Peptides against a protein of PDB entry 4N78. Designs and how they scored, part 85

Target 1, 186 residues: chain A of PDB entry 4N78
Amino acid sequence: HFQVICRLLGYQGIAVVMEELLKVVKSLLQGTILQYVKTLMEVMPKICRLPRHEYGSPGILEFFHHQLKDIVEYAELKTVCFQNLREVGNAILFCLLIEQSLSLEEVCDLLHAAPFQNILPRVHVKEGERLDAKMKRLESKYAPLHLVPLIERLGTPQQIAIAREGDLLTKERLCCGLSMFEVILT
Target 2, 155 residues: chain B of PDB entry 4N78
Amino acid sequence: MAELQMLLEEEIPGGRRALFDSYTNLERVADYCENNYIQSADKQRALEETKAYTTQSLASVAYLINTLANNVLQMLDIQASQLRRMESSINHISQTVDIHKEKVARREIGILTTNKNTSRTHKIIAPANLERPVRYIRKPIDYTILDDIGHGVKW

## One batch from the design tools (peptide; made by RFdiffusion4, then SolubleMPNN)

Design b2_p14_2_s3 (from b2_p14_2, 6 letters changed)
Fold by OpenDDE base, seed 4:
Structure b2_p14_2_s3 (fold): chain B 186 residues (1-186), chain C 155 residues (1-155), chain A 14 residues (1-14)
Amino acid sequence: as target 1 above (186 residues)
Amino acid sequence: as target 2 above (155 residues)
Amino acid sequence: PYYSEFFGPGMEER
């Protein structure tokens, strides 16, 4: 599904969706969640010391349950605040999954374009084969597919310009060094 | 353009008219040959004359058809060339527009990006023993696993 | 690859 969404929306569509999600997340965080956090801070016990280990795990749990009783009993926390946090979480997950899907698509594009751009993967060399010889053979094999040099030789100036620009656009992808998800986390 | 226009407006219509005229002439020749054969005392001579007229008429028609056909072919070739030029122009424009759109889109999404903190990927020192690439068994990512995690944003 | 040419400055640079 996310792959289909990425293909359908493209960079622009993804950008729009991400921007809107960020707005929603910001609104949730600065609005409702912040208010609940402030309220929670007010009801938070000022002094919560670790009970003596002698009380054991059940006693410690009971102690904290008692100390946090007001928080636990805060009905709106369980309903509204947790729901908002879920929404934020969902938005974050959505962004993550979109970015991952986009990265996969971009990687696929890069891989598909690689033979045309003189980008050759390191070939697995079997024992006894010279890597250099294999790479040279591979280079020779794909040399006729180099699009930009081919168009530079045969194309019009306009075609050459487009080919160069297209080549650059093909090579430069988000997955190579940029992250949207990190922006969402900040 | 001038050549195409000449073909469309003069040569091809002219050739068609010539064929129609030739048809009429063939009928006249046929009538003449028939009458000549009937009236002639020398049937052999009349037949030879008929053969001559027939041969000449057929040759003329064949020439007209050939000329017309060549003109039509030439017309089609010119049109095909024009179409190819148009296609090339359209493709160029389309590609230019697409590149522009892509650049705009990339700028927009780029605003939402930051540099990946390349954790100093420790030089994956390729272990000397290249473990055989574990055959990536494409386990179909069961996306149903995500069905339980995401509460659909009820808008 | 100069990703910055097409993607521009990230949010961090703004």
Scores: peptide ipSAE 0.062, ipTM 0.761, DockQ to the pose 0.476
Fold by OpenDDE base, seed 5:
Structure b2_p14_2_s3 (fold): chain B 186 residues (1-186), chain C 155 residues (1-155), chain A 14 residues (1-14)
Amino acid sequence: as target 1 above (186 residues)
Amino acid sequence: as target 2 above (155 residues)
Amino acid sequence: PYYSEFFGPGMEER
């Protein structure tokens, strides 16, 4: 699903969705969640001492339940605050999954373009084979597919310019060094 | 452009008219040959003259047809060339627009990105000697990192 | 730091 969304939206659509999600998250955090947190801080016991270990885990739990009774009974915490937190969580997860899916698509694009851009994978060398010889053979095999040099040789100036720009656009991807998810977390 | 115009406006219509006129002329020649044959005392000579006129007429028509056909072919070639040039121009514009849109889209999403924190686990102890800024050598993307992602051939 | 001509400096350089 996320892959399809990435393909459908492209960079622009993803950017728009991410921007809107950021706005929503910001609104939730700075608005409703902040207000609930402030309210919770007001109702928090000013003095909460650790009960004696002698009460055991059930007694300690009961103690904290009693101390936090007002918080636990705060109905809006369960209904509104937790829902808002779920929405924030969902937004974060959505951003993560979109970025992951986008990265996969970008990697696929890079892989598909690689033979045309003189980017060859490291070939596994069997025992007794020279890596250099195999690489040279591969280079020779794919040399006719090098798009930019081919167009530079045979194309018009306009085609050459487009090919160079296309080559650069193909090589530069978000997955190469940029993260959207880190921005969402800040 | 001038050549195409000449073909469309002058040569091809002219050729068509010439063929039409040739029909009328052929009819006249036929009438002449018929009358000549009837009136001539030397039927053999009249027949030979008729053969000559027939051959000449056929040659003339063949020439007119060939000329017209060649002009039509030339017209089509010019038009095909024009269409190819137009197609090339449209494709160029389309590609330029697509590249522009892509650049815009990338700028838009780019503002929502930050550099991946490569956990520099290793404190690159700056060697004391200010080595000249090593030109960023684009290390080829090692795609082996992706070998575990997808149905790739596990070696 | 990854620099892209198309994606720009990202949010850190604003």
Scores: peptide ipSAE 0.077, ipTM 0.760, DockQ to the pose 0.583
Fold by OpenDDE base, seed 1:
Structure b2_p14_2_s3 (fold): chain B 186 residues (1-186), chain C 155 residues (1-155), chain A 14 residues (1-14)
Amino acid sequence: as target 1 above (186 residues)
Amino acid sequence: as target 2 above (155 residues)
Amino acid sequence: PYYSEFFGPGMEER
């Protein structure tokens, strides 16, 4: 699902969605959640001493239940506050999954473009073979696929410009060094 | 452009008119040949003249058809070339627009990004001395060690 | 540093 979303939205659509999600999260955090946290802090016992261990686990639990009775009985905590927290959590997860999906798509694009951009994988060399010789052979094999040099040789100036720009755009992807999720966590 | 215009406005219409005129002339030639053959005392000569006129007329028509056909083909080739150029131009514009849109989109999403902190994974320099796998001797967790830290009931 | 041309400065630089 997230892969499809990434494909459909593209960079622009993802940006818009992320911005809106951030706004929502901010609104939830600074609004409702903050208000509930403040309220909870107000009703929190100022002094909560650990009961004596002699009361056993049930007695200790009862003690804390009594001390936190006002919090436990706060029905809105379970309904509204937790729901808002879930929404925030879902938003974060959504952002994470979108970024991951986008990264996968970008990696796929990079991999597909690689033969045309003179990006060759490191070839496994069997014992006794020279890596350099294999790489040169591979380079020679794929040299005709190098799009930019081909266009530079055969294309019009306009085509060359577009090819170079396209090549650069293809090579530069978010997954190479940028993170959206880190921004969301900040 | 001038060549195409000339073909469309002058050469091809002119060729068509010429063919039409040729048709009319062929009828006249036919009438002439028929009458000449009927009136001539020397039928052999009249026949040879008719053959000559027929051959000439056919050659003329063939020439006109060929000329017209070539002009039409040339016209089509020019038009095809123009279409290809137009297609190329459209493609160029389309690509330019797409690149522009992509750049805009990238800027927009880029605002929402930060550089990945490549935590330089400190090369865990494997200590040169392979510490002998200390056989994990499961020392029974002496839970009594925690007896002094907690408010546990000192029995 | 190369990716900054198209994606611009990250949010941290604002």
Scores: peptide ipSAE 0.075, ipTM 0.769, DockQ to the pose 0.528
Fold by OpenDDE base, seed 2:
Structure b2_p14_2_s3 (fold): chain B 186 residues (1-186), chain C 155 residues (1-155), chain A 14 residues (1-14)
Amino acid sequence: as target 1 above (186 residues)
Amino acid sequence: as target 2 above (155 residues)
Amino acid sequence: PYYSEFFGPGMEER
């Protein structure tokens, strides 16, 4: 699903969605959640000492339940605050999954473009083969597929300009060095 | 453009008219040949004349068809060339627009990005000296240390 | 290094 969303929205659509999600998250955090947190801090017992171990686990639990009774019984906390926290959590997860999906898509694009851009993977060399010779052979095999040099030789000036620009755009992807999710966490 | 116009407006219509006229003329020639053969005292001569007219007529029609066909082909070639040029221009514009849109989109999403902290994975150089596994001595957790935490009531 | 050409400086540089 996230892969499909990434393909449909593209960079622009993803940017818009992420920006709006950030606004929503900010609004939830600075608004409702902050208010509930402040309220909770006010109702928190100022002095909550650890009960003696002699009360056992049930007694200790009961003690804390009693101390936190006002918080536990705060109905709005369960219904509104937790819901807002879920929304924030969902938004964060959504952003993460979108970025991951986008990264996968970009990696696929890079991999598909690589032979046309003279980007060759390191080939596994069997024992006894020279890596250099194998790489040279591979380079020679894919040399006719190099798009920019081909167009530079055969194309019009306009085509050459477009090809160069397209090549650069193809090489530069977000996944290579940029993160959206880190921005969301800040 | 002038050549295409000439083909469309003058040469091809003219060729079509010529073929039509030729059709009518062929009918007249046929009638003439038939009558000439019937009325002539020298049937051999009349036959030779008919053969000559038939050959000439066929050659004329063939020439007209060939000329017209060549003009039509030329017209089509010119039109095809014009369409190809137009297509090329449209494609160029389309590609330029797409690239521009992509650049704009990338700038927009870029605003929402930060540099990945490539944590220089410090190669954890395994210390050459394998520190002897410090034998984990399970010290029993003395829970009594926590007994005094929180209760001010010395009974 | 070249990602900044199209994606810009990102939010950290603002």
Scores: peptide ipSAE 0.074, ipTM 0.766, DockQ to the pose 0.504

Design b2_p14_2_s4 (from b2_p14_2, 5 letters changed)
Fold by OpenDDE base, seed 5:
Structure b2_p14_2_s4 (fold): chain B 186 residues (1-186), chain C 155 residues (1-155), chain A 14 residues (1-14)
Amino acid sequence: as target 1 above (186 residues)
Amino acid sequence: as target 2 above (155 residues)
Amino acid sequence: SYTSEFFGPGMEER
């Protein structure tokens, strides 16, 4: 589904969705969640001493349950705050999955374009084969497919310009060194 | 443009008119030949004259048809060439627009990106042994590095 | 640092 979304939206659509999600997340964090956190901080026990270890895990749990009873029983925390946190989480996950899906699409594009751009895959060398010979053979095989040199030789100046721009656009992808998800975490 | 216009407005219509006129002329020739044959005392001569006129008339019509056909073909070739040029122009514009749109889209999404933290390349402590400068073999772009970024198609 | 002509400097240069 995310791959289909990426294909459908393209860079522009993804940008719009990401921007809106960031706005939503920001609104949730700076608004409702912040207010709940402030309220929780106010209701938090000012002095919460560690109970004696002699009470064991159940006793310690009961102690903290008692100390935090007002927080635990805060109905709005469960219904509203946790829901908002879920929404934030979903938004983050959505962004992550979109970026991953986009990266996959970009990689596919790069792979498909590679023969036309004189980008050769890593050649597996079997025992007894010379890497250089195999690489040369591969280069010779794909040499006629080199689009930019071909157009430079046969095309009009306008076609050459478009081919060069297209080549550059094909080579430059987000997956090569950019992250949207890191921005969201920031 | 002038050539196409000449073909459309003058040569082809003119050729069509010429063919029509040739029909009328053929009728006259036929009438002449018939009358000549009837009136002539020398039927053999009249027949030979008829053959000559028939051959000439057929040759003339054939020439007119051929000329007209060639003009039509030339017209079609010019039109086809014009269409190809128009198509090329449209394609060029379309590609330019698409590239522009792509650039705009990339700028928009680029605003939402940051540089991937290159994992602190562990200082490759050059092993003390200066191994011979391995000739820079253009390492093919290992796209497998990208396999971990996406839910790799588990083969 | 990946420098793209098309994607720009990203948010870090702002």
Scores: peptide ipSAE 0.086, ipTM 0.765, DockQ to the pose 0.584
Fold by OpenDDE base, seed 3:
Structure b2_p14_2_s4 (fold): chain B 186 residues (1-186), chain C 155 residues (1-155), chain A 14 residues (1-14)
Amino acid sequence: as target 1 above (186 residues)
Amino acid sequence: as target 2 above (155 residues)
Amino acid sequence: SYTSEFFGPGMEER
């Protein structure tokens, strides 16, 4: 689903969606969530010492339950905070999955374009064959597919300009060194 | 452009008129041949004359048709060439617009990106005093105690 | 640092 979304929206659509999500997340964090957090901090016990280990696991649990009773009761009554946190979490997850899907699409595009851009995969060499000789043969085989040189030889000046620009656009991708998700976490 | 105009406005219409005129002339020739055959005392001679006129008329029509056909073909070739040039121009504009749109889109999404931090492996300087690993006796945290808290579904 | 002509400077440079 995320791959389809990436294909449909493209760079522009993804940008718009992510910007809106960031606005929503910011609004939730700075508004409702912040208010709840402040309230929770006010009701939090000022001194919560670790109970003695002598009380055992059940006693320790009861101790913490008692100390946090007001918080638990408050959280149970005000599920809105948890819902907002869920929304934030979903937004973050969405952004992550979109970026991952976009990266996959970009890699696929790069792979498909590679033969036309003189980018050849490393060939597995069988025992006894020289890697250099195989690569040279491969280069010679795919040389006629190199788009930019072909257009430079046969095309009009306008076609050459478009081909060069298209080649550059094909080579430059977000997955090569940019991250959107890191911005969202910021 | 001048050649196409000449073909469209003069040569092809002229050829069509010529064919029409030829049709009218053929009818006159036919009438003449018929009358000549009826009136002639020498039927054999009249027949031979009719054959000659028929052959000549057919040859003339064939020539006119061929000329017209060639002019039409030439017209179509010129038009096809014009269409190809127009297509090329449209494609060029379309590609230019698409590239521009792509650049704009990339700038927009680029604003939302940062360089992937290749984590410079900060050498985790191990603190000099390795605190003696206190044997962490993992007491299994019984998570079942949280089972009642997490399901916001009030049954 | 990956510099793209088309994506421009990231958020950090603003």
Scores: peptide ipSAE 0.092, ipTM 0.758, DockQ to the pose 0.572
Fold by OpenDDE base, seed 1:
Structure b2_p14_2_s4 (fold): chain B 186 residues (1-186), chain C 155 residues (1-155), chain A 14 residues (1-14)
Amino acid sequence: as target 1 above (186 residues)
Amino acid sequence: as target 2 above (155 residues)
Amino acid sequence: SYTSEFFGPGMEER
């Protein structure tokens, strides 16, 4: 699903969605969640001493239940605050999954473009084969597929310019060194 | 452009008119030949004259048709070339616009990104003594060593 | 540091 979303939205659509999600998260955090946290802090016991171990697990539990009674009985915490936290969590998760899906798509694009851009994979060399010779053979094999040099030889100046720009756009991807998710976490 | 215009406005219409005029002339020649044959005392001579006029007329028509056909072909070639150029131009513009849109989109999403913290993986300083890769000599696992281990049926 | 001509400096330069 996220892969399809990434393909459908593209960079522009993803940017818009991410911006809106960030706004929503900010609104939730600075608004409702902050207010609930403040309220919770006010009702929190100022002094919560550890009960004596002699009371056993049930007694300790009752002690904390009594100390936190006002918090536990705060119905809006369960219905509204937790829901808002879930929404924030979902937004974060969504951003993560979008970035991962986008990265996968970009990697696929890079891999598909590689033969046309003179980007050759490191070839596994069997014992006894020279890596250099194998790489040279591979380069020679894919040389006719090099798009930019081909267009430079056969194309118009305008086509050459577009080809070069397209080549650069193809090579530059977010997955190469940029992260959206890290921004969201900050 | 001037050549195409000349073909469309002058050469092809002119060729069509010439062909039409030739048709009219052929009728006149036919009438002449018929009358000449009827009136001539020397029928053989009249026939030879008719053959000559027929041959000449056919050659003339053939020439006119060929000329017109060539002009039409030339016109079509020029038009085809123009269409190809237009297509190329449109494609160029389209690609330029797409690239521009892509750049804009990339800038927008780029604002929402930060550099990946490449945790400098501590260069595992390869211990200076590169232990020679002990050639994993695949010693065949002698499974017979396990024959004495377990309640397996001693065959 | 990955430098992209198209994506720009990102949020770090703000």
Scores: peptide ipSAE 0.093, ipTM 0.759, DockQ to the pose 0.565
Fold by OpenDDE base, seed 4:
Structure b2_p14_2_s4 (fold): chain B 186 residues (1-186), chain C 155 residues (1-155), chain A 14 residues (1-14)
Amino acid sequence: as target 1 above (186 residues)
Amino acid sequence: as target 2 above (155 residues)
Amino acid sequence: SYTSEFFGPGMEER
């Protein structure tokens, strides 16, 4: 589904969706979540020392339950705050999955374009075969497919310009070094 | 342009008219030949004359058809060439627009990106022992695993 | 650092 969404929206659509999603997340974080966090900070025990290990795990748990009773019993925390956190979480996951899907699509595009752009795959050399010989063979095999040189030889100036721009656009992808998800996390 | 116009407006219609006129003339020739054969004392001569007229008429019609056909073919070739030129122009414009749109889109999405912190991934030193490429069995991505993800957004 | 002609500087330069 995310791949289909990426294909449908393209870079433009993804950008718009991500921008709006960021606005929503920002609104949730700076609004309701912040308010709940402030409230939680107010009701949080000022001094919560680790009980002695001698009380065992159950005793320690009871201690913390008692100390955090007001927080645990805060009904709005469970209903509203956790819901908002889920929404933020969903937004983050959505962004992650979109970026991953987009990266996959971009990688596919790069792979499909590779023969036309003189990008040779790393040749697995079987034992006994010379890497150089295989590379030369591959170069020779795909040489006629090099689009830009072909158009430079046969095309009009306008076609050459378009081919060069297209080639560059094909080579440059987000997956090569850019991340949207990292921006969302900041 | 002038050649195509001449073909469309003059040569092809003219050729069609000539064929129609030829039809009428053939009818007259046929009538003449029939009457000549009936009235002639020398039936052999009348027959030879009929053969001559028939041959001439057929040759004339064949010529007219050939000329018309060639003109039509020429017309079609010119039109095909025009269409190809138009197609080329449209394609050029389309490509230019697409490139522009792509550039705009990339700028927009680019604003939402940062450089990947390439953690210095340790040079994956290719293990000396090339583990046999585990045949990537493309397991169909079961998207149902994601069905439980995202239920928090009440639409 | 990946420099793209088309994606621009990203958010870090803003």
Scores: peptide ipSAE 0.084, ipTM 0.768, DockQ to the pose 0.581

